# Peptides against a protein of PDB entry 5FRP: the designs that were tried, part 25

Target 1, 225 residues: chain A of PDB entry 5FRP
Amino acid sequence: VEWTESIPQIIATREDISKELNQALAKTFIDSDPRVRRTSVMIFNKVPVTEIWKNITNKAIYTSLLHLAREKHKEVRELCINTMAKFYSNSLNEIERTYQNKEIWEIIDTIPSTLYNLYYINDLNINEQVDSVIFEYLLPFEPDNDKRVHRLLTVLSHFDKKAFTSFFAFNARQIKISFAISKYIDFSKFLNNQESMSSSQGPIVMNKYNQTLQWLASGLSDSTK

## One batch from the design tools (peptide; aimed at target 1 N127 F170)

Design b2_p16_5_s4 (made by RFdiffusion4, then SolubleMPNN; from b2_p16_5, 5 letters changed)
Fold by OpenDDE base, seed 1:
Structure b2_p16_5_s4 (fold): chain B 225 residues (1-225), chain A 16 residues (1-16)
Amino acid sequence: as target 1 above (225 residues)
Amino acid sequence: MIYPTTLIKKALEELK
């Protein structure tokens, strides 16, 4: 009888500890020290997604995580972008949508929009990272057509207007890049042929080759910056 | 300096 009477107290104490822990964790995401913020983000990488969903119940933590995608500190920002994209993908794969976790899912479902909205910052390093996480975590290559379509619809279903605009711009850019690469290859093949290079078309193709190369290079971040 | 996050991580691990 005494043991059974202690169970509610233990559960209440654990809930209280969990609540206190969540409150303490929420504070670390907004700490002035970037090392503290970094360590907080790393929790999402080190703890299994199922355990995060179980133990992190404070909505403010997830909101704060998403906010760090626009962090001034480059290392924290980059870590956050990768972490939130991976966490989104893992959540889609491993976490069921229930009534109890609905409010957290409402936040997590905004991750794609949050990421696509980073294109408006117009930073080449950020753009490159967002491109990377889109192909790795948001819209990975999926040979199953039904799964691919379902994932695409899931990602798009929570887009705001700005995210849709970014999505279309991204796709248009990919088509342009693909075309430019194809032309680059064609020009390279032409220029590698001695007869073609010595022809009247040689200088014209060389000019087009250089223009194509400059265009491709202009879209790439400087790895030194 | 035990970062509060280390304590939080330990606490999360202990809740397993």
Scores: peptide ipSAE 0.037, ipTM 0.649, DockQ to the pose 0.016
OpenDDE base, seeds 2, 3, 4, 5: peptide ipSAE 0.020, 0.010, 0.010, 0.010; ipTM 0.451, 0.379, 0.387, 0.382

Design b2_p16_6_s1 (made by RFdiffusion4, then SolubleMPNN; its pose is not in this set)
Fold by OpenDDE base, seed 1:
Structure b2_p16_6_s1 (fold): chain B 225 residues (1-225), chain A 16 residues (1-16)
Amino acid sequence: as target 1 above (225 residues)
Amino acid sequence: ELEKLARQAAAGLINK
């Protein structure tokens, strides 16, 4: 009987410890030291997604994680973007939607919008990173049509207006890039043919080739910065 | 101090 009476107290103590831990953790995400913020983000990379959902119950932590996507510190921001995208994907795959975790899911479901909204910063490095995480984690290639469509609909269902605009712009850009690459290949083939190069079209194609190459290059970030 | 707390929190999450 005494043991049974101690169980609620132990549970309460563990809950209190968990609450205190969550509160302490929430503070680390907003710490002035970028190393502390980085370490906080790394928790989401080191701990299995199921354990994160189980033990991190403070909404402020998730909100703060998402906010770090716009962090001034480059390393922390980049880490955060990768982390939240991966966490989103893992959550979709491994975490069931329940009444108890609904409030956390409401935050997590905004990750796609958060990421797509980063395009408005108009930073090439950020854009490249967002492009990467979209293909790797948000909208990965899925050979199963039903699964692919379901994932797409899930991602889009929580978009704000800005995210939708970014999404369409992204897709339009991808089509343009694909077309440009195709032209680049065609021009390259033409220029590799000696007879074609000696023709009256040679200089014209060379010019188009250079323009295409310049256009493609302009969309790439400087890897040295 | 907060870094220590974060590490402890991470360790606590991993060790549970």
Scores: peptide ipSAE 0.100, ipTM 0.773, DockQ to the pose 0.017
OpenDDE base, seeds 2, 3, 4, 5: peptide ipSAE 0.086, 0.094, 0.028, 0.017; ipTM 0.759, 0.764, 0.580, 0.546; seed 4 fails the geometry check

Design b2_p16_6_s2 (made by RFdiffusion4, then SolubleMPNN; its pose is not in this set)
Fold by OpenDDE base, seed 5:
Structure b2_p16_6_s2 (fold): chain B 225 residues (1-225), chain A 16 residues (1-16)
Amino acid sequence: as target 1 above (225 residues)
Amino acid sequence: SLLKLARQAAAGHINK
C-alpha cells in the first residue's frame, strides 16, 4: 500500500524533474557562453535519437537548436548544422510519427528547409558544409529506388519557396561541377601525352585546363580559414 | 555536465 502510494509521487517527481530538466536545458541553448551552447548541441550527438525524443519534450529546445545554424560562433554553427542534419536523418529512420510527437515533428520537418536556406547567406564555408550534410544525411545514396524517392519526397514536402529555389540551384551547380571535372580529366589526359602537347592544340588545351582548374578552385573554401 | 544530467534522466526512464 505504501509502495503504491509512493508511485504517484515518484511519477510526479519525475515529471517535475523532467520538466525542470527540459527547462534548464532550453536555457543552455541560448547561453552566452559558446562552450555551453556547444555542449548542449552535443547532447543530440551523444544520446540516441530515441532517447532524445522520449526525454526532450520542450519544443523550445528543438527550435533553439535550429536557430544555432545561423549563429556567429563558427564552431557552434558548424556543429549545429551537422547535428541537425544527422538528427533529422536518424529521426526519419527511427522515430514513428504519432499524435503525441506531432508538434516536435512539425519542427524537425523544417530542418531541410532550414539547411537549404543557409545557401542564401552566400558563405563558401557554409555552402560546402551544407553540400556535405545534404549528401550525407538529407539525401544520402540509397540503392533502393523506392526508398530513395520516398526520402526525396519527404525532404521536399516541407520546403518553403526559398528552399525549393535553393534546391534547384544546388542541383544545377552539381551538374556544372560534374562537367568541369570531366573536362579537367580530358584535358589532363591530353596534356600527359607528349605528342599532343607538341601539337598546335597543346597551348590551347593548356589554357582551357588552367581555366577549368581556376573555376573548380573558386568553388572551394580556403581550408586554412 | 548537461550530458550527465541528460543521461541520468534517460536512465531514470529506462529503469522503470
Scores: peptide ipSAE 0.057, ipTM 0.684, DockQ to the pose 0.015
OpenDDE base, seeds 1, 2, 3, 4: peptide ipSAE 0.062, 0.055, 0.051, 0.027; ipTM 0.689, 0.682, 0.676, 0.523; seeds 1, 3 fail the geometry check

Design b2_p16_6_s3 (made by RFdiffusion4, then SolubleMPNN; its pose is not in this set)
Fold by OpenDDE base, seed 1:
Structure b2_p16_6_s3 (fold): chain B 225 residues (1-225), chain A 16 residues (1-16)
Amino acid sequence: as target 1 above (225 residues)
Amino acid sequence: DLEKLARQAAAGHINK
């Protein structure tokens, strides 16, 4: 606590202190206490992206942040996934690529790949979270075609082979889900019609409806877990 | 509190 209280004065007075601070901060990301790791991740959420890039120059911190995406502690992992996705998006929007920050960008550019690789864990909760952050931060809806394509190309340009495969699998799944939802709606409309329900097709459609519903539900995580 | 440290670090750079 006393050491932490002295750090502000030290940072204000000497440039060399930035290195020591970065080294100390790097250690907190690998601390055995999940509360410490959580607090470390929260720095990226609470400090403006421009200030993070300016003050956090130790590559190990960024690498460690990315590693926490596979953290055993659920809360820390979930926080990290959201944080790194948001940080990536903010960085793309606010940080220019320079020679000086090239090495950090090389790490940050791996965030999309890191996230898409989480699908291989085969955890429904993780999958749902990754789905969410993809649409919110990585590949947000953009009405401008040029901007949308540029963002897409930026994200894809740094994919490893596994991430690329995961990307295609994701898209294929989305198409299937969309189709299933469409069928669900059609079946629902059919079943809502009394004449249709009384027809010979009624029981058949009911069965298909149930199958579709079960299929859709199987892709969802248990909200109680 | 690492958050305080980060905020202070950020603030310290703004004041130079």
Scores: peptide ipSAE 0.054, ipTM 0.684, DockQ to the pose 0.015
OpenDDE base, seeds 2, 3, 4, 5: peptide ipSAE 0.050, 0.041, 0.016, 0.010; ipTM 0.685, 0.664, 0.544, 0.548; seeds 4, 5 fail the geometry check

Design b2_p16_6_s4 (made by RFdiffusion4, then SolubleMPNN; its pose is not in this set)
Fold by OpenDDE base, seed 2:
Structure b2_p16_6_s4 (fold): chain B 225 residues (1-225), chain A 16 residues (1-16)
Amino acid sequence: as target 1 above (225 residues)
Amino acid sequence: KLEKIARQAAAGHIND
């Protein structure tokens, strides 16, 4: 009987500790030191997704994580973009939607929109990273058609207008890239044939080859930047 | 320090 009576106090104490911890953690995401912010983001990479959802209940932490995607510090920003994309994917795979976690899910469900909105910054490095995390985490290769469609619908269901526009632009760009790569391959095959190169089409194809390469290269970020 | 706190918090919840 005495043990049972102590349980509410223990739970209350634990809730207080948990609340204090969450409040302290929330402050670290907005710390002036980039190293502190980086460490805070790394929590989402080092702790299992199930434990994060269980222990991190302050919505401000998740909101702060999403805000770091637009941070000025390059390393923190890049880490954040990868982290939130991975966290989104893991959450979809491992976390059930309940009444208790509904408010957190409302934030997490905005991650795809947050990522697609980064294309409006018009930075090639950011664009490349967003492209990468889309294929790796948001819309991974899935051979099952039903699963693939379900994931797509989940991602799109929380898009804002800007994210939709970015999504369509992204898809259009991918088609263009695919076509350019196909042309590059065809031109390369042609140029590797001596008879073809000696033909009247040789110089024409060479010019088209160079144009195609230039176009493809212009869409890639400079690895040195 | 924060990582340690996070891991301890996560571990503490497992031991509870």
Scores: peptide ipSAE 0.035, ipTM 0.631, DockQ to the pose 0.016
OpenDDE base, seeds 1, 3, 4, 5: peptide ipSAE 0.031, 0.028, 0.029, 0.026; ipTM 0.633, 0.611, 0.622, 0.646; seed 1 fails the geometry check

Design b2_p16_7 (made by RFdiffusion4)
Pose (drawn by RFdiffusion4):
Structure b2_p16_7 (pose): chain A 225 residues (1-225), chain P 16 residues (1-16)
Amino acid sequence: as target 1 above (225 residues)
Amino acid sequence: PDIFPATTIKEALENA
């Protein structure tokens, strides 16, 4: 851990080495101890994306980084998901493509598909995290009308069938959810004024709204929240 | 698989 903690500054201060470091971090990314794996992925977080792209070039680093996204260990998996997504975003907003660096890009480009494939594990927390992460770094809410799409295509550019089916299923659920929140408000407004304390639908509508709210809460990690 | 836009749901609940 002590050794792994020092790399970001070294990489940030010297290009003298990209050989031994690439040789070592590869082992450091698959170590038995999760502390070192976390301290390893923290590199992609602490040191700027450009210096990463310049200094570390070994194929195994990126594959291990993405590989850990499916890991049992939670603290590593979460930081991994967040990191490789923010990295994917920054790894397009700063670094162009040439004839030599494309060799590794096929990994950076399979990041969104890998991310979308996490939904298939069916974990509430993970689904929530990927949900939060995608719209934070991948498909941002800014800044304009045209580029969102221009990049949306580049995100969609490297998908497997699963990534597409899940990409679309996420969208198919959006309408059903909208049809829910809209009715949720249409039912929640029932308390704007006295419509039926026990009249028209008092004994029935309360237990439609009260039971309907659970349907939206069934997909969240903490439904009781 | 059960895929939900959990952030949108949480935001809607918070708004409520």

Design b2_p16_7_s1 (made by RFdiffusion4, then SolubleMPNN; from b2_p16_7, 9 letters changed)
Fold by OpenDDE base, seed 5:
Structure b2_p16_7_s1 (fold): chain B 225 residues (1-225), chain A 16 residues (1-16)
Amino acid sequence: as target 1 above (225 residues)
Amino acid sequence: PNIYNTTLIKEFLKSL
């Protein structure tokens, strides 16, 4: 009997502790020290998505996570971009939409727009990272057509106008890259043939090869930066 | 301030 009477108090204490922890975590996400912010972001990587949704109930934490995608500190920003993309994908796969979590989902559903809007910063490193997380987490390869379409529609359903513009630009760029790579391969094959190189077309193909290579390189970030 | 925040984060992680 006494044990049963203590259960409500324990639950209440846990709820209070949870609230306090959520409040504390909300502060750590906006801490002036990038190390603290980094550690805060890492929680989303270390804890299963289901446990995150269960235990992190303060909306401000999720909002703050999304804001870190545009922070000045490179390492934290990069970590955040990867983390939020992965978290989005995991949430779509593992978290059911309920009345209780609706407000959190409203924030999480903005992750795709948040990421696509990063293209407007016009930073090559950011662009490459966004490209990467799109292929890995937002729009991964899915052999099931219905699932693939559903995922695409889910991602697009919450886009703002800027995100749509970026999405179309991204796709157009991917097509161009694919075409350029194909040309690069063809030119490389041609140039590797001595007879072809000695032909009247040799210099022309060499020029096109160089142009293609320069174009491809111009879209890549400096790995040292 | 950094130590306190890291402690809070650790406590949070332990509670999960």
Scores: peptide ipSAE 0.056, ipTM 0.709, DockQ to the pose 0.017
OpenDDE base, seeds 1, 2, 3, 4: peptide ipSAE 0.054, 0.009, 0.052, 0.008; ipTM 0.714, 0.320, 0.704, 0.323

Design b2_p16_7_s2 (made by RFdiffusion4, then SolubleMPNN; from b2_p16_7, 9 letters changed)
Fold by OpenDDE base, seed 5:
Structure b2_p16_7_s2 (fold): chain B 225 residues (1-225), chain A 16 residues (1-16)
Amino acid sequence: as target 1 above (225 residues)
Amino acid sequence: PNIYNTTLIKKFLEEL
């Protein structure tokens, strides 16, 4: 009997603890120390998505996570971008939309727009990272056509105008890159043939090969920076 | 302030 009477107090204490923890975590996401912010973001990587949704109920935490995508500190920003993309994908796969979690979903549904809007920063490192998380988490390879279309429609359904523009630009760029890679391969095959290389076309193809390489390289970030 | 925040984060992770 006494044990049963303690359960409501324990639940209430747990709710109070949960509230306090949420309040504390909300502060750590905006802490002046990048290490604290980094550690805060890492919670979303270490804790299962279902437990995050269950225990992190403070809207401000999710909002703050999204804001860190434009963090000045490179490491925190990069971690945040990967984290939020992965969290979005996991949430779509594992979390049901309910009345109770509607407000959180309203924030999470903006993750694709948040990520695509990073292209407007015009930073090559950011662009490469956004490209990566799009292919890995937002629009992953899915052999099932219905699932793939559903995911695409879900991602697009919450786009702002800027995100749509970036989406189209991204796709156009991918087509260009694919074409350039195809040409690179063709030129490489041609140049590897001694007869072709010794022909009148040899120097012409060599020039096109070099131009293609330069173009491809110009789209890549310096891995040393 | 930094130690306190780290401790809070650790506690949060332990309670999850």
Scores: peptide ipSAE 0.050, ipTM 0.707, DockQ to the pose 0.017
OpenDDE base, seeds 1, 2, 3, 4: peptide ipSAE 0.049, 0.009, 0.021, 0.026; ipTM 0.689, 0.366, 0.608, 0.643; seed 4 fails the geometry check

Design b2_p16_7_s3 (made by RFdiffusion4, then SolubleMPNN; from b2_p16_7, 9 letters changed)
Fold by OpenDDE base, seed 1:
Structure b2_p16_7_s3 (fold): chain B 225 residues (1-225), chain A 16 residues (1-16)
Amino acid sequence: as target 1 above (225 residues)
Amino acid sequence: PNIYNTTLIKEFLKKL
């Protein structure tokens, strides 16, 4: 009897402890020290997605995670972008949508928009990272057509207007890149042919080759910066 | 304050 009467108190204490921990964690995401913010983000990488959803119930933590995508500290920002993309993908795969987690899902469903909106910063390093996480986590290669379409529709279903614009711009850019690579290959083949290189077209193709390389290179970030 | 917050994170991770 006494044990049964203590169970609600223990549950309440655990809920209180959970609440206190969530409140404390919410503070660490906005700490002035980048190392503290980094460690906070790492929780989402170290803890299984199912345990995160179970134990992190404070909406402010998820909101703060998404805000760190625009943080000034490069390392924390980069970690956050990778973390939220992976967390989104894992959540889609492993977390059921329920009435209880609806409010958290409303935040998590904005991750694709949050990521696509980073293209408006016009930073080449950020753009490359966003490109990477899109192909790795948001829209991964999926051979099953139904699964691929379903994932695409899921990602797009919560886009804001800016994210849609970025999405179309991204796809248009990818087509242009693909075309440029194809041209690069064709020009390279032409230039590797001695007869073609000695022809009147040789200098013209060399110029086009160089222009294509410059265009491709202009879209790449400096890995040293 | 930063050391305290890192400790809180560690404690949180231990409870997960």
Scores: peptide ipSAE 0.043, ipTM 0.720, DockQ to the pose 0.017
OpenDDE base, seeds 2, 3, 4, 5: peptide ipSAE 0.005, 0.036, 0.036, 0.036; ipTM 0.360, 0.709, 0.713, 0.711; seed 4 fails the geometry check

Design b2_p16_7_s4 (made by RFdiffusion4, then SolubleMPNN; from b2_p16_7, 10 letters changed)
Fold by OpenDDE base, seed 1:
Structure b2_p16_7_s4 (fold): chain B 225 residues (1-225), chain A 16 residues (1-16)
Amino acid sequence: as target 1 above (225 residues)
Amino acid sequence: PNIYNTTLIKNFLKSL
């Protein structure tokens, strides 16, 4: 009888401990020290997604994680962007939608919008990172058509107007890049042919080649910055 | 500046 009476207290103590831990973690995500914020973000990378959903129940932690995507500290921001994209993908794959986790899902479902909205910062490093996480985690290559469409619809279903605008701009950019790469290849082949280079078209193609290279390079961040 | 101790995060990780 005494042991059975202690179980609710132990569960209550664990819930209290869990609550205290969640409250403490919520504070560490907004700490003034970027090292503390970094360590907080790393929890989402070190702990399995199922355990995160089970033990992190304070919605403020998830909201704070998403806010770090726009923080000033570059390392923490970059870590956060990768972490939240991966966490989104893992959550879609491993976490069922229930009544109990609905409030957390409402936050997690905003991750795609949060990421696409980073394009409005107009920073080349951020743009490259967002491009990377889109292809790796948000909209990965999926050979199954039904799964691919379902993932796409899931990502788009929670977009705000700004995210949709960014999405369309992104796709338009990808088409332009693809076209530019195709032209780069064609021009390169032409310029590698001695007869073609000696023709009246040689200088014209060389100019177009250089313009294409300049355009492609202008979209890339300086790796030294 | 409440330097929330890396210890709290470590303890949280240990509790998981």
Scores: peptide ipSAE 0.061, ipTM 0.719, DockQ to the pose 0.017
OpenDDE base, seeds 2, 3, 4, 5: peptide ipSAE 0.015, 0.000, 0.000, 0.000; ipTM 0.391, 0.274, 0.298, 0.284

Design b2_p16_8 (made by RFdiffusion4)
Pose (drawn by RFdiffusion4):
Structure b2_p16_8 (pose): chain A 225 residues (1-225), chain P 16 residues (1-16)
Amino acid sequence: as target 1 above (225 residues)
Amino acid sequence: EIFNNLAIKEALEAAE
């Protein structure tokens, strides 16, 4: 851990080495101890994306980084998901493509598909996290009308069938959810004024709204929240 | 099933 903690500054201060470091971090990314794996992925977080792209070039680093996204260990997996997504976003907003660096890009480009494939594991927390992460770094809400799409295509550019089916299923659920929140408000407004304390639908509509709210809460990690 | 939990969470928080 002590050794792994020092790399970001070294990489940030010297290009003298990209050989031994690439040789070592590869082992550091698959160590038995999760502390070092965490401290390893923290590199992609602490040191700027450009210096990463310049200094570390070994194929195994990125594959291990993405590989850990499916790990049992939680603290490593979450930081991994967040990191490789923010990295994917920054890894397009700063670094162009040439004849030589494309060799590794086929990994940076399979990040969204890998991210979308996490939904298939069916974990509430992970689904929530991928949901939060995608719209934070991948498909941002800014800044304009044209580029969102221009990039959306580049995100969709490298998908496997699963990534597409899940990408679309996420969208198919959006309408059903909208049809829910809209009715949720249409049912929640019932308390604006006295419509039926026990009149028209008092004994029935309360237990439609009260039971309907559970449907939206069934997908969240903490439904009681 | 795949849920859009971010939109749901934000909508519930907004409802509160």

Design b2_p16_8_s1 (made by RFdiffusion4, then SolubleMPNN; from b2_p16_8, 10 letters changed)
Fold by OpenDDE base, seed 5:
Formats: C-alpha cells, sequence, structure tokens
Structure b2_p16_8_s1 (fold): chain B 225 residues (1-225), chain A 16 residues (1-16)
C-alpha cells in the first residue's frame, strides 16, 4: 500500500494570499510609473467600500493613497483627490468603527485635513477640484440638520491647525462668491431692461457688472488649461 | 511593466 504521502498542498490559506497581495499592492502605489499608480488608485473606485475595508488591511496602502494627493503627475493627483474624498464619504456611511479597523480609520480620518491642506499649494486647478470634492463628498448637502451637523463635526474633529484655517478661509470665500453671483444676476436683469439702460444709472451698473464679472472670473482657472 | 497591472487584476478578481 504505497502511502501516497499526500504532500499537504500548502494551500496558502486565503489569508496568506491576501497578505501577499496587500504587500504587492502597497508597492504599486509607489511605483515609478504613473500609469501603475493610477491603476492602483482605481481599485478604490472599482471595488465597493466594504470590500476594500475587508480585503485591504495594509495601512501603508491607505497612507500611500493620501500621499498621492500631492502627486506631481497631474492626472494621478486629480484622480487621487476625487477617489480619496469619495472613499472617505463612503466609509463614513458604510463602515463601522471597530477595534480591528481602528488603525485604518486613524488614517482615513485625516483625509479632510489632507484635502484642505491642498489649498496652501496655491494652485487654481487644485483649489477648484478641492472645492468640488468638498461639496460632493466631504460636506454634501444634507436636509437633515442632525445628520449634517454630525458629518460636520466628524470632519472637523480630526483637523490640524492648518486645515481649520483653510476651512474658515474657504467658507469666507464661498460667502463672497455667493454675494457676487447675486449681484451679477441683479445687474444682468437691470441691463436687460431697455429703460434701465437708458437711465442715468445705466453706465454705472454696466461698470459694476463688468467689475463683478472680472472678480468672478479671476477666481476661476482657465478651463482650457 | 505588465507585472503590476496583472497583480492588480488578480487582486480585483479575488475580490469578486
Amino acid sequence: as target 1 above (225 residues)
Amino acid sequence: DIYPTLLIKKFLEELK
């Protein structure tokens, strides 16, 4: 009876494979090729948030994701900024805080600070993108006051000093923009009225209209660039 | 480099 010593197929336990994959994935986020980094970031967009949290356990991956927000490669950076903001929002909505995922949450909770700190780069394109992701993912419109406040407090609870400063500056800017837009609309209505245009106030309003338009435009990046 | 792309693909497949 030749005891076929069943070589225990070291079936690398699903856990072992997962660990190896995590280690390998961590390397792709810091790869010298921007295409590899881009593809790595896309994992967070293609895989449900619950599955990401379950299967990506290497904290270095999350840290690296956040680091890519300051990536020199424009396309990778832009993708990363959108991805991390969305991932943050999805995580808040779908992932519970447990003892096991505490270390990952410590990283994820820094995403708002990471994003707000991008304003200090003083790049109009980056600023516009950060504005966009704040409204879309970080502090989205929420009709429920309690939920809105809770989200706000969550976002602010992990801010560094610079992020707080940026936050207040951002809000102040938004108020100014809103006011300018309102004026723009009012001036436009006035100028569209023939009687108003023929009045002594016509030229004055036209000047204010132009100034308002110029101010609004100065805060926007060239869409072609 | 095809290796990182393949690795990522495999990872995604295992998550399915």
Scores: peptide ipSAE 0.101, ipTM 0.775, DockQ to the pose 0.017
OpenDDE base, seeds 1, 2, 3, 4: peptide ipSAE 0.101, 0.092, 0.094, 0.042; ipTM 0.775, 0.772, 0.771, 0.679

Design b2_p16_8_s2 (made by RFdiffusion4, then SolubleMPNN; from b2_p16_8, 9 letters changed)
Fold by OpenDDE base, seed 5:
Structure b2_p16_8_s2 (fold): chain B 225 residues (1-225), chain A 16 residues (1-16)
Amino acid sequence: as target 1 above (225 residues)
Amino acid sequence: EIYPTLLIKNFLEKLK
């Protein structure tokens, strides 16, 4: 009876693969090559959030992801900002808080603060991107009032002092922008009317229109840069 | 450099 020694197919247990993956990713997120860092960030975009939480258990990876928001390489930074905001939103929607994932949640809960703190860099491109991800992922439009309030409270509950200050400044700015846009529209309508334009108020409104436009433009980055 | 990339690729393929 030739005991076919069943070569234990070292089926790399799912656990072993996970360990190797975590070790590899921890290194790739801090790699000197921006392309490697970019690829690492893309994992969080391509893989479902539930699978990320299941398979990526090394907290250092998440910390490194957040750190890339201040990356010197523009493309990597921009990708990271979008990725972490989306990941935060998806996590809130799909991942339950458990004892096992508590340490990861402690990191993820700092994403809003991390993003709002980017306003202090005083870069127009970064500001525009942060504005975008706030409206798209952090505080999206929600018709249900209770859900909207709950999301807001969740976002704010882990803010540091600087993030709170930035939050209030952001909101104040948005109100001003909204008002300016409304004025712009009104002035445009007035100027498009021939009778109004020919009136004594025509030149006055034109000046206000130009001032409003200049103000709006001054807050925007050059799309070509 | 190749090993981490391959590992990541394989992982992504398994998730599809």
Scores: peptide ipSAE 0.064, ipTM 0.750, DockQ to the pose 0.017
OpenDDE base, seeds 1, 2, 3, 4: peptide ipSAE 0.085, 0.009, 0.010, 0.024; ipTM 0.774, 0.433, 0.419, 0.658; seeds 1, 4 fail the geometry check

Design b2_p16_8_s3 (made by RFdiffusion4, then SolubleMPNN; from b2_p16_8, 8 letters changed)
Fold by OpenDDE base, seed 1:
Structure b2_p16_8_s3 (fold): chain B 225 residues (1-225), chain A 16 residues (1-16)
Amino acid sequence: as target 1 above (225 residues)
Amino acid sequence: EIYPTLLIKEFLEKLK
């Protein structure tokens, strides 16, 4: 009987502890030391998504996580972008939408918009990273048509106007890149043929080849920076 | 600096 009576107190204590932990974590996400912020983000990588949703109930933590995508500290920002994209994907796959977690989902559902809005920073490194996480986590290749469409609709359903604009621009860019790669391949094949190289078209194709390469390279981040 | 790290550690330990 005494044990049974202690259970509510233990549960209450655990809830209190959970509340305190959530409050403490909320502070660490906004700490002035980037190492502390980094460690805070790493929680989302080290802890299973189901446990995160269960134990992190303070919405401010999720909001703060999303804000770190625009962090000045490069390492923290990059970690955050990867983390939030992965967390979004895992959440879609593993977490059911309930009345109790609705407020958190409202925040998590803005992750795609948050990521697409990073294109407006016009930083090549950020763009490359966003491209990567889109293909890896947001809109991964899915052979099942129904699943693919459902995922796409889910991602788009919470876009703001700017995110939609970025989405269309992204897709247009991908088409252009694909076309450029196709041209690159064709030009390469032509240039590898000795008879073709000796023709009057040889120099013309070489110039187009170089232009295509320059265009493709201009869209790549400098790995040294 | 130590305090936030300890808090995070405690949080992770409680999640496990």
Scores: peptide ipSAE 0.104, ipTM 0.791, DockQ to the pose 0.017
OpenDDE base, seeds 2, 3, 4, 5: peptide ipSAE 0.010, 0.011, 0.027, 0.088; ipTM 0.427, 0.423, 0.590, 0.779; seed 2 fails the geometry check

